# Peptides against a protein of PDB entry 5CWW, part 34

Target 1, 194 residues: chain A of PDB entry 5CWW
Amino acid sequence: VPKLQGPFDFDLNPEDEQDDEVELKDIYVIGEKPRVADLMRGEEEELEMMKEDQHNGLSLNIICLLSTSGQVKICLDIDGVEAQWLPPRSKNKRLFAPPPEPPSLLTFQTFDTLKPAEVTPDGWPMFSEDATSPYSFYVTHPAGITYISLTPWVFRLESELQSDSEAGTEFRIDLLAKGQGSERDRIFTQTRTQ

## One batch from the design tools (peptide; made by RFdiffusion4, then SolubleMPNN)

Design b1_p12_7_s4 (from b1_p12_7, 4 letters changed)
Fold by OpenDDE base, seed 3:
Structure b1_p12_7_s4 (fold): chain B 194 residues (1-194), chain A 12 residues (1-12)
Amino acid sequence: as target 1 above (194 residues)
Amino acid sequence: SLKERRAPFIPV
């Protein structure tokens, strides 16, 4: 049986956003790239092709959160949240290790997909995948459809995570977050028939 | 600390 995970702590949340004001409607998870070196044990030629593709995915899970207002929050799983299962009912009283600290998610970017005039109290925006890229997706709302791409920063973030220098990693991640944001393109707008 | 840095908010 899967274990319920959470609560999650959000690091870098704006102090002025009362968490109580943001009603979430959808979640979209982009899984970490497969550990090619561990999976391709014996296929050296495929491993070389996958190393030459400079467009290897991020080694972190990305958690996208969508509010009623069409706000997208991009969170990074720095701690490596793995799927947890309820321990089998083994009769051995393993000393209950203290409950692990709740995993923290790093808020990387927050952006709107809707104009204030497009926001409705009964709005239910939804994520949908892009079949052509694991780091691109759509936000669908009755007012319109917005294409989102994380590609402007995701590969640069991976390069920083793979750097042997632990020193200044946090600073470099912050520079990436403040740099070129996610691509946002409104591909469809619903015409209000007045 | 990273905790003192706000994530960038990008309005429409």
Scores: peptide ipSAE 0.228, ipTM 0.783, DockQ to the pose 0.099
Fold by OpenDDE base, seed 1:
Structure b1_p12_7_s4 (fold): chain B 194 residues (1-194), chain A 12 residues (1-12)
Amino acid sequence: as target 1 above (194 residues)
Amino acid sequence: SLKERRAPFIPV
């Protein structure tokens, strides 16, 4: 039986965002890149070709959260949240170990997709995938459709995570977060038929 | 630590 997961703690939320005030409407998960080395175990030639592909995705899961207001929160799963199952019914009353601390998600960036005048209380924005890139997606709202791409930073973040130099990694990740944000393009705006 | 920094907010 699958175990219910959560609550999750959000690290690095903006000062003005109390998580309790943000009504979430949708979630979009970009899974970590598969460990090519594990998939290609025994195919050394194909493994070399895939290592040369500089477009290897992020080694972390990305969790995108979408509010009623069309705000997108991009979170990184630093702890590696995995699917959990209920332990098998062991007849032994194992001492309930204290529940582990809830996993935390690192908020990497937050951005709006809607102008304040486009926000509606009954708005139901939704994510949809981009078939051309795992790091791109759409936010659909009654007011319009916004294309989002994480590609401006995701590959640079991966390069930092794979760097042998642990020194200054946190600083460089913070610089990435404060630097070029996600690409946002409003591809469609609903014309109010007057 | 990263935990002391806040994620940037980017308005429309």
Scores: peptide ipSAE 0.231, ipTM 0.790, DockQ to the pose 0.108; fails the geometry check
Fold by OpenDDE base, seed 5:
Structure b1_p12_7_s4 (fold): chain B 194 residues (1-194), chain A 12 residues (1-12)
Amino acid sequence: as target 1 above (194 residues)
Amino acid sequence: SLKERRAPFIPV
């Protein structure tokens, strides 16, 4: 039986976000892409051709959170949260292990999809995937549809994660977060017929 | 440390 996971701690939230005031309505997860080198253990020739064409996706899980107000929070799973299973009933829980520290998610960026005048108390925005891109998705609200793409930063972040230099990785990730936001385009707006 | 910074916020 799968184990329920959480709560998660959110690192680096915006200063003005009181976590207690943000009503979340939806979640969208972009799973890490496996390293092709770990899967192709034994076929050296096919591995070189796949390295050129595959824009190798991010080696981290991305967790997108959507609020009632249409705010999107992009979080990175730096710790590598693994699937957990309920322990078999017969194993004496070593009652003396300290509870594991809660897993942390790194808040990478936050952005709005709705204008203040479009926000409604009963708003129920939802995520939907883009079948053409693993790092693009839509936010649908009664006021309109917004296209989002993480592609401006995802591939640069992966290049930093693949660098042999652990030194300064945190600093470079922070520079990436501040340098280029996600692409955001309002592709449809609902015209209120007066 | 990353922990001393805040994520960027991008308004509409």
Scores: peptide ipSAE 0.231, ipTM 0.788, DockQ to the pose 0.097
Fold by OpenDDE base, seed 2:
Structure b1_p12_7_s4 (fold): chain B 194 residues (1-194), chain A 12 residues (1-12)
Amino acid sequence: as target 1 above (194 residues)
Amino acid sequence: SLKERRAPFIPV
């Protein structure tokens, strides 16, 4: 039986976000890239070609959160939260281990998809996948549809995570977060029938 | 530390 996970702590939220005021409506998870080394056991030449491809996905899970206002929060799972299962009934080791600290998600960026005049109290925006890219998706609201792509930063972040040099990694990740954000394109706007 | 930084907010 799956174990209920959470709550999660959010690290690095914007200063103006009162965590208690954001009504979430949807969640979208982009899984980490598969460990190619475990899958390609015996095809060393193809494995080397795939490692040189800068278009290999991120080694971290990405958690996207969507509010009623059409705000998207992009979070990174640095701790590598895995699916947990209820322990089998036979291990009566109630070791009172202190509850592990709740897993933290690193907030990487936050952005709006709706103008203030498009926000409605009863709004129910939703995520949907892009079948052409694992790092692209759509946000659908009654006011319109917005295309989102994480590709401007995801591959550069992966290159930093794979670097053997720990020196300056934190500084370079900060520059990536402050640099070119996610691509946002409003592909459809609902005309208000006057 | 990473904990002293804030994620950027990008308005519409």
Scores: peptide ipSAE 0.233, ipTM 0.788, DockQ to the pose 0.096

Design b1_p12_8_s1 (from b1_p12_8, 5 letters changed)
Fold by OpenDDE base, seed 1:
Structure b1_p12_8_s1 (fold): chain B 194 residues (1-194), chain A 12 residues (1-12)
Amino acid sequence: as target 1 above (194 residues)
Amino acid sequence: SFTTRVLGAPTD
């Protein structure tokens, strides 16, 4: 039986006191790049052919949160949260293991997909995947459709995470977080037929 | 410390 996970702590969440009141409507998870080397253990010849594709992704899970207002929050899973399962009802000792510390998510970016005038209290924006890239997706709301791409920073972030140079990595990642954000393009706007 | 970047609503 799957274990219910959460709560998650949000590190570096903007101090907007309103975050506690943000009603989430959808969650979109982009899994970490597959460790092909671990999967192809013993198939070294095939692994060499696939090495070119191994560099095409982030080694961290990305959690995208979507609010009623059309706000998207991009979070990084630094702790490497895995699916948890309830232990089998074996008779043995309830080891009162202390509850594990809640996993933390690093808030990397927050942005809006709707104008204030497009926000409705009953709005239910939804994520949908893009077939061309795992790091691109759409936000659909009755007011319109917004294309989102994380590609401006994802590959650069991965390069920093894989760098053997510990020196300046924190600074470079901070620069990335402050630098070019996710791409946003409103591809469709619903014309209010008056 | 990393800072969260808040990007504004789409501008016309």
Scores: peptide ipSAE 0.009, ipTM 0.356, DockQ to the pose 0.772; fails the geometry check
Fold by OpenDDE base, seed 2:
Structure b1_p12_8_s1 (fold): chain B 194 residues (1-194), chain A 12 residues (1-12)
Amino acid sequence: as target 1 above (194 residues)
Amino acid sequence: SFTTRVLGAPTD
């Protein structure tokens, strides 16, 4: 039986966002790139052929959160949160194990997909995938559809994570977070039929 | 603190 995960702590969440006021409506998860090398352990010859087909992507899970207001929060799973299962009934839970520290998600970017005038209390925006890229998706709301792409930063972030140079990595990642944001394009706007 | 509960997809 799968275990319900959470709570999650959000690192670098803007202090001005009263967490209690943000009603989330949807979640979208982009899994880390498959570690083909780990899967092909012992098949070195086939691994060399597959190195060219190594799915270029981020070595971290990306968690996208969508609020009623159409705000998107892009979070990075730095801790590598894995699926958890309920312990089998027979193992005496050590009743007194301190609760594990909640896993942390790094808030990387926050942006709006709706104008203030488009926000409705009963709004239920939703994510949908882009068939052409795992790092692109759509936010659909009755007011319109917004295309989002993480490609401006995701591959640069991966390059930093794979860099042998530990010196200045934190600074370079901070520059990436403050630099080129996700691509955001309103591809459709619903005309209010008067 | 947002407690996002990721509900694991029900395995059928």
Scores: peptide ipSAE 0.008, ipTM 0.381, DockQ to the pose 0.030
Fold by OpenDDE base, seed 5:
Structure b1_p12_8_s1 (fold): chain B 194 residues (1-194), chain A 12 residues (1-12)
Amino acid sequence: as target 1 above (194 residues)
Amino acid sequence: SFTTRVLGAPTD
């Protein structure tokens, strides 16, 4: 049985005093690019042909979280959260094994897709994919539709992750997070017929 | 549970 991952305990940075319980409405997951090398282990000749077609993408899973307010959180799975399965009901749980450290997600970006006046308590914003790119998606809310693209930073992040220097990875990610953000474009606005 | 580390301020 797949282990339900979550709820996400957001260790809110202690400086983010806003205990505003962010009610999540949707989750969108962008899987890591397939490791073709791992799949083609033993077929070196075919691997060389497929190396050219190596799908340009991030080697990390991206988890997008959408709140009732239309806030999007872009989270990176740096630790490589694998699909967890519920342990078999074997009786001998060693009572004293420390709980496994919960996998951590790195919140890379947070942004709003709605204006404060568009937020409704009964609003149910949803993600939908873009057929043209795995790193682009739409947020649909009764107030409108917002296009989001992660392409401005995803490929730069991948290049940094592929660098041999493990040292300063967090710093480089922080620089990317502070740099060019995700593209955000309101493509449709529902006119409130007064 | 997942812990989320926040990098940077929310972009307005």
Scores: peptide ipSAE 0.008, ipTM 0.380, DockQ to the pose 0.161
Fold by OpenDDE base, seed 3:
Structure b1_p12_8_s1 (fold): chain B 194 residues (1-194), chain A 12 residues (1-12)
Amino acid sequence: as target 1 above (194 residues)
Amino acid sequence: SFTTRVLGAPTD
């Protein structure tokens, strides 16, 4: 039986404590790049062929959250949140395993897709995929459509994660978060017919 | 429960 995950305590920055009232309307998940080496275990010849076609992508899951206001939060799953299963009802409760530390999501970027005048209390913005890139998507709202691309940073982040230096990963991610943000382009604006 | 940490200031 799948273990119900939650409630999620967003340890939001004290300035975002008021965001506990932020109603999320949609979620978009970009899965980590497949670990081809793990999939091709025992098929070394095919693995060598696929190494050349190693899908350029992030080795972390990306969770995009969309609020009623059109705010997008880009979160990184650094801890590798996996689906948890209820332990089988077998009698040997390993009584003393400390509960696994709750997995943390790292909010990498936060940005708006709507102007303040476009926000409506009944607004229901939604994500939609870009068929051409797993790291690009659209936010659709009655006021318009916004194209989002994570490509300005996602491949740079991957290069940092693949560096031999495990030390300072958090610091390097912080530098990237403060650097070039996601690409944001309003591709369509709905004309309010007066 | 998941803890969300904000590393970057919101990009205005």
Scores: peptide ipSAE 0.008, ipTM 0.376, DockQ to the pose 0.145; fails the geometry check

Design b1_p12_8_s2 (from b1_p12_8, 5 letters changed)
Fold by OpenDDE base, seed 5:
Order: C-alpha cells, then sequence, then structure tokens
Structure b1_p12_8_s2 (fold): chain B 194 residues (1-194), chain A 12 residues (1-12)
C-alpha cells in the first residue's frame, strides 16, 4: 500500500503571499529522469544512444500546483522524495525515533495564467500534458487555455546540479530563479458573448 | 533567502 506522503513543508514562499487560502485545484508532477546509467550497467552501447536522444532532463522531481485563481507554483523536490510504501505491520515501532523531518519542496517560480477579470469563484482550472515535451504542459480554464514551458530554465538548472562546484551553487540557482522564467502563451481565449 | 520571481497576469 502506498504511504500517504506529506504534509510537505514549502520553503521560500514569497513573504507577501497573504495567507489568502489559495484553494488548490490541481497538481501536476514531472518525474525525474531515471539514471539510465544505474539501470543499464551491462549495456554501455545502448546507454550512450539513449543518453544522446534523451535531452538531459532534470534530476529532480517537479511539482506544479494550480489554484482556483489560475496561479501556478513550480516546486522542486530537492530532498528526492521517493515513493514510500507503508512499512509492514511489524510490531516493533521504535517509539523513540524522532519523527523524520517532512520533505521540503523548494518553490522555484510562481505565475498567473488568468487575468483578474477572468478569475471566477467556481473556476476549476486543470493541468494537461504536452505529448511533445515532458517539460511543457497546458492550463485549461473556462476563460482560456495557456501553454507553459519550463524548458528555458530546466536544462540550465540540471547543469548547475551536476556541477562539482559546491561553492556558489545557491547563488547560481537564485540567478536562474530570477532570470528567464517559464514560457507562458495564451493559445485560446474564450470571448464572453455578452 | 531565495527570492522567487512572481510573474503577474499575462499581458495581451
Amino acid sequence: as target 1 above (194 residues)
Amino acid sequence: SFTQRVLGAPTD
């Protein structure tokens, strides 16, 4: 039985987010690329071909959160939250192990997909995948459809994560967060016929 | 402290 994971601690929420209860409507997860090298230790030649064709994706899971207002939060799983299974009902729960610290998600980027006038209290925006790219997706709302792409920063972030230089990594990631954001394109707008 | 970039509403 899968273990219910959470609560997640969100590190780095913007200070000015008034605790207006952001009603979450949908979640979209982009899984980390499997370390093909660890899986195919015996087939070096096929590994090289797969490495070339697999555009170097991010080694972290990406968790996208969507609110009723059409706000998207892009979160990074820096702790490497693996799928946890419920431990078998073995009786000896060591009662005194400190509760494991909840996994932390790093909020990397926040952006809106709707104009204030398009926001409705009964709105139910949803994510959908882009079949052409694992790092692109759509947000669908009754007011319109928005294309989102994480490609402007994902590959640069991966390059930083693979760098042996511990020094300045935080600074470089901060520069990436402040730099080129996710691509946003409104591909369809529903005209309210008055 | 990481400063997150909040992108406002889509411009026309």
Scores: peptide ipSAE 0.032, ipTM 0.669, DockQ to the pose 0.657
Fold by OpenDDE base, seed 2:
Order: structure tokens, then sequence, then C-alpha cells
Structure b1_p12_8_s2 (fold): chain B 194 residues (1-194), chain A 12 residues (1-12)
């Protein structure tokens, strides 16, 4: 049986989010790149080819959150949250350990997919995958469909995470967060037949 | 503290 996880702490949540509980409608998870090196023990030639594939994804899990208003939050799993199942491992060791700090998610980007006039209180936007890229997806709402791509930053972030230079990494990640955002394109708008 | 940029609604 899967274990309920949470609460999650959201680091760098925009201060201006009024305490209005953003009603989340959907969650989309982009898993970390497979550790191909661990899977291909003994196939050195394929390992070299996969290293040359510039399409090496992010080594972090990405958690996308979608609100009723069509707002998307892109969160990074820095702590490496793993799925947990019941029963929890040995009860005895946890009695005296301080409760583990709740896992934190880094909110990397926040953006809207709907105009204010398109927002409805009963809106139910949903994520759907892009079959051509693991780092692209669609947000579908009754008002329209929006294409999202994380490719403008995800590969640069991975390059930073793989850099041996620990010095200034936090600063460079901050620059990436403040840099080019996710690509966002409204590919379809539903014409209100008045 | 990372200041998140909230990207506004899609421009037409």
Amino acid sequence: as target 1 above (194 residues)
Amino acid sequence: SFTQRVLGAPTD
C-alpha cells in the first residue's frame, strides 16, 4: 500500500501569494533522467553514445502543480523524494529520532496559462504529456490548450548540477531561475459561441 | 532568497 507523503515545504514561494489556498487541480511529475550508467554496466560503447546525446535530461525530479486558475508551479525535488510504501520500516529507530524535516520542494518558476477573463470557479485544467519530449507538456482548460516547454532552462540547469565547481553554484542557479522562463504558447483557444 | 518571477498571462 502506498504511504501518504507530505506535507511538502515549498521554498521560494512568491510572497504575494495571498493565503487563499490555491486549489490544486492536477499534478504532473517528470522523473529524473535514468541513471543509464547503472543500467548499462558492461556496454561501454552505448554509454559513450548516451553521454554524447545532448538530450541528457535533468538529474532532479520535476513536480508541476496546476491550480484552478490555470497557474502552473514548476518545483524541483532537490532532496530526492522517493515513493514510500507501508508498513514503514523499523518502528523502533524513529521513536527517539527527531521527526525528519518535511521534504522541501524548490519552486523554480510560476506562470499563468489563462487570462483573468478565462478563469472560472469550476475550472478543471489538466496536464497531458508531449510524446516527443519528456520536458514538454500541455495544459488543457475549457478555454484553450497551452503548450509548455522546460527545455529553455532544464539542460542549462543540468550542466550546472554536473559542474565540478561547487563555488557559486547557488548563485548560478539563481541566475537561471531569473533568466529565460519556460516556453509557453497558446496553441488553441476555444471560441465562445455566444 | 530566490525571487521567483511570476510570468503573467500569455500575450496574444
Scores: peptide ipSAE 0.039, ipTM 0.691, DockQ to the pose 0.614; fails the geometry check
Fold by OpenDDE base, seed 1:
Formats: sequence, C-alpha cells, structure tokens
Structure b1_p12_8_s2 (fold): chain B 194 residues (1-194), chain A 12 residues (1-12)
Amino acid sequence: as target 1 above (194 residues)
Amino acid sequence: SFTQRVLGAPTD
C-alpha cells in the first residue's frame, strides 16, 4: 500500500506568497536524471559516451506547482523524496524512529504565465509535457498556451551540484537563482472574439 | 540561503 506523503515544507518562498492562499490546480514532476553509472554497470564504453553527453539532466527531482492564477512555482527536491510504501506488518520492531522530518522543497523560481487581465476565478491551467525535452513543458489555460523551458539553468545547477568544491557552491547557486530565469514563450493567445 | 527570483507577468 502506498504511504501518504507530505506535507512538504517549502523553503525560500517569496515573502508575499503565503502558500496557504495559493490555490494549486496542477503538479508536474520532472524526475532526477537516471544514475547512468548505476544503469550501465558493466558497459564501460557506453558509459563514456553517455557521460560525454553534456546534457545529463539534474540529479534532483523538480516539482512544478501551478496555481489558478497561472503562477508556476519551481521547487527542488533536495532531500531526495522517494515513493514510500507502508512496511509489511512485521510484528516486533516498532522501531519508534522519530517521525522523519517532513521533506523540504526548495522554491527555486516563481513566475507567471498569465497577465492579470487573463486570470479568472474559475481558471484551471494545466501542465503538459514537451516530447522534445524532459525540462520543457507547456502551461495551457483558456486564455493561451505558454511554453516553459528550465534548460537555461538546469544544466548549470547540475554542474554546481557535481562540483568537488563545496566552497562557493551556495553563492553560485544564489547567482543561478538570480540569473537567467526559465524561458517563457506564449505560443498561443486566445483572441477574445468580441 | 539564496533569494528566490520572482518573474512577473509575461511582457507584451
């Protein structure tokens, strides 16, 4: 039986965004890159070719949250949240492990996909995948369709996470968060037929 | 800790 997960703690939320007031409409999860080294165990030659693919994805899961207003929140799973199942009822060792601290999600980026005039109280924006990239997706709303790409920062973030130097990593991640944001492109706008 | 970047509404 799957274990209920959550609540999640959100770190670094915008000061003005009380999470309690944001009505979420959809969630989109981008899984961490496959551990190529673990998958290709025994195929050293193919490992070298796949390591040279400079486009190895992020080693963290990305959780995208979409509100009624068309706001997207990009969260990073720093703690490595995995699907949990209820342990089989083995009788004895109720290891009263203290309840694990709730997993924390790092809010890395927040952006809008709708103009204020396009926001409707009954709006139900939705995510959809981009078949061409795991780090790109679409937000569909009755007012329009927005293409989103995380590629401007994902690969740079991965490079920082894989760096042997812990020195300055936090600073460089802060620069990434303040730097080039996700790509946003409105590919379709619904014309109000007056 | 880093400061989250908030991007406003799409520009015209």
Scores: peptide ipSAE 0.032, ipTM 0.673, DockQ to the pose 0.716
Fold by OpenDDE base, seed 4:
Structure b1_p12_8_s2 (fold): chain B 194 residues (1-194), chain A 12 residues (1-12)
Amino acid sequence: as target 1 above (194 residues)
Amino acid sequence: SFTQRVLGAPTD
């Protein structure tokens, strides 16, 4: 049985986030790239071809959070939260180690998918995957459907994470966060029948 | 300190 994980601490929330309890409606997780090197152990030529494909994905998990208002938060799992399973009922009372500090998520980007006039209190926005890209997805709301792609930054972030130079990494990641954001395109809008 | 990028509502 999967272990329930959380709560998560959110680092770098925008200052302007009103303390309004953001009611989350959906969560979408983009898993880290597989360790291709471990999977292709012994296939050096294919490994080189895959390394040349600059599109191998991000070595961090991405957690997307969707609110009732259609706001999306893109969070990065910097601490490397792994899937946990409930241990089989073995009796060993592990001494109450203090609960590990809750894992922190880095809020990398926040954006809206709805106009203020489209927001409804009973709105139930949902994520859905894009079959063509692991780093693209849709937000479906009664008002419309929005396409989102993380591809404008995800590969640049990976290149930074793989850099041998620790010096200036934080600065360069900050530049990425301030740079070109996620692609966002409203592909369908529901016509209000008057 | 990282600065989060906030994108506003969709433009028409």
Scores: peptide ipSAE 0.032, ipTM 0.671, DockQ to the pose 0.722; fails the geometry check

Design b1_p12_8_s3 (from b1_p12_8, 4 letters changed)
Fold by OpenDDE base, seed 3:
Structure b1_p12_8_s3 (fold): chain B 194 residues (1-194), chain A 12 residues (1-12)
Amino acid sequence: as target 1 above (194 residues)
Amino acid sequence: SFTARVLGAPTD
């Protein structure tokens, strides 16, 4: 039986501290690149062939949150939240372990997909996958459709995470976060027929 | 506080 995980704490970037109670309407999760080496434990011969298809992707899970206002938050799972199973019904629940600190999600980027005039109280924007890239998706709202791509920063972030040089890594990641480098393109706008 | 509940994968 799968264990329910959470709550998650959201570490907001200080610049995105809009304390506004953001009513979330949808969630979209981009899984981390598979650790091919961990999956291929015991199949060393096939590992050499798959090394050429080094799955270029982020080693962190990405959690995208979508609000009623069409605001998108891109969050990174830094703690690497793994799937948990309910322990077998062993009688000895040690009742007194302090609840583990909730895992934290880092808010990497926040941006709007709607203009203020397009926001409706009953709006229900939704995510849709892009078949061409795991790091691209669409936000659909009655006012229009917005294409979003994380590719401009995902590979740079991965390069920083894999770098042996700890010196300046935090600074470079902070620059990536502040650059708001996600591609955003309104591909469709609903014409209000007056 | 946003409580995301991640459902674990079904254990076979």
Scores: peptide ipSAE 0.008, ipTM 0.429, DockQ to the pose 0.024
Fold by OpenDDE base, seed 5:
Formats: structure tokens, C-alpha cells, sequence
Structure b1_p12_8_s3 (fold): chain B 194 residues (1-194), chain A 12 residues (1-12)
């Protein structure tokens, strides 16, 4: 039986000081690139062909959160949250193991997909995947549809994560977070028929 | 606090 994981602590970027209780409506998870080398243990010939494609993704899970207001939070799973299972009903409740520290998610970026006038209290915006890219998706709301792409920063972040220099990594990630954000394009706006 | 249930693939 899968174990319920959480609560997750959000390491908020200091610019997102709005502690406002955000009512979340949807979640979208982009899995980390598969470690092909670990999966292809024994198929050396196919591994060489796939090494060229290894440059095509982030080694971290991305968790996208969507609020009623159409706010999107892009979070990074730096700790590598793994699937946990309920321990088999074996009698030894290690009752006193301190609960594992809740996994932390790094809030990398926050942005709005709706104008304030488009926000409705009963709104239920939803994510939908883009079949053409794992790092692109849509936010659908009655007011309109917004295309989002993480490609402007995902590959740069991966390059930083793969860099041998641990020195200044936090600073470089902060620069990436403050730099070119996710691409946002309102591809459809619902015309209110008067 | 966001509580997510990460459903792991059932390990047999």
C-alpha cells in the first residue's frame, strides 16, 4: 500500500513573501529524466546511441501547483522524493523513530495565468499535458487557455546541476530563477458574449 | 503545507 507522503515543506524563494493560504486546484508532475545508464545496465550498444539524447531533460522532478486564482508555482524536488510504502504490518512499530523530516520542495518560480478580473472563487483551473514536450503544458480556465513552457530554464538548470563546481551553485540557481522565466502565452481567451 | 500522496508503483 502506498504511503501518504507529506506534508512537503516549501522552501519559498524570498520574493514570494505572500504567505496567503493558496487554495490549490491541480498538480502536474514532470518526472526526472531516466538514468538510462542505470536502466541499460548490460546493453552497451544502445547506451551509446542514447547518450546523445541524455542532454534532453532535467535530473530533478518538477512539481507544478495550480491555485484557484490561476497562479502556478514551479517547484523542484531537490531531495529526490521516492515512493514510500507502508511497512508491512510487522508488529515492531518502531513507534519512536522521529518522523522523517518532511521532504522539501524548492519553489523555483511563481506566476499568474489569469488577470485579476478573470479570477472567480469557484474557478477550477486545470493542467493538461503537451504531447510535443514533457516540459510544456497548458492551464485551462473558463476565461481562457494558457500555454506554458519550462524550456527557457530547464536545460540551463540541468547544466548547472551537472557542473563539477559546487561553489556558487545556489547563487547560479538564484540567477536562473530571477532570469528568463517560464514562457507564458495566452493561446485562447473566452469572449464574453454580451 | 501541501500534502501530496506520491503513489509509488506497487512493488510486488
Amino acid sequence: as target 1 above (194 residues)
Amino acid sequence: SFTARVLGAPTD
Scores: peptide ipSAE 0.007, ipTM 0.429, DockQ to the pose 0.023
Fold by OpenDDE base, seed 4:
Structure b1_p12_8_s3 (fold): chain B 194 residues (1-194), chain A 12 residues (1-12)
Amino acid sequence: as target 1 above (194 residues)
Amino acid sequence: SFTARVLGAPTD
């Protein structure tokens, strides 16, 4: 049985801390690229062919949060939260282990998919996947559909994470967060029939 | 409170 995970602490940017209680409506998770080395443990010959594909994804999980207002928060799982299972009903409850510190999610980007005039209290925006890329998705709201792509920064971030230079990594990641944001394109707008 | 479930492959 899957173990319920959380709560998660969100490391919000100071600009995002002023956002009042955001009512979340949906969540979209982009899993980390498979560690081909771990999957191909014992198949070294096939591992060499797949090394070219190792550059095709982020080694971190991405958690996208969607609010009633159509605000999207892109969060990075730096701690590497893995799927947990309920331990079998084995008797030895280590009663005294301190609760593990809740995993933290780094808020990487926050952006709106709706105009203020499009926000409705009964609106229920939802994520949907893009079949063409694991790092692209859609936000559907009664007012319209927005295409989102994380590709402008995902591969750059991965290159930084794989860099042997620990020096300045945090600074470079901060520059990525402040630099080219996620691609956002309104592909459909519902005309309000007055 | 938002609750996310990560579905893993059932370990036997």
Scores: peptide ipSAE 0.007, ipTM 0.428, DockQ to the pose 0.022
Fold by OpenDDE base, seed 2:
Structure b1_p12_8_s3 (fold): chain B 194 residues (1-194), chain A 12 residues (1-12)
Amino acid sequence: as target 1 above (194 residues)
Amino acid sequence: SFTARVLGAPTD
């Protein structure tokens, strides 16, 4: 039986004001790139052909959160949260192990998809995947549809994570977070039928 | 701190 995961602590970017109780309406997860090297252990020849495909994604899970207001938060799973299972019923080991520290998610970016005048209290915005890219998606709201792409930063972040230079990595990641944001394009706006 | 609980879908 899968174990319920959470709570998750959100490490908010210090520039993100503690937004009030943000009512979340949807969640979208972009899984980490499969470690082909781990899957193909012993098939060295096929590994070389797939090395070209190793450049095609982020080694971290991305968690996207969507609020009623149409605000999107892009979070990174730095800790590498894995699926947890309930312990087998058997052994009464009172392992009073202190509860593990809750896993943390790093808030990488926050942005709005709606104008203030488009926000409705009963609004239920939703994510939809882009079939053409794992790092692109849509936010659908009654007021319109917004295309989002993480491609401007995701591959650069991966390059930093794979860099042998540990020195200044945190600084470079911070620069990436503050620099080129996600691509955001309103592809459809609902005309108010007067 | 915003705490999100990921409710695992009840796998039947």
Scores: peptide ipSAE 0.009, ipTM 0.435, DockQ to the pose 0.029

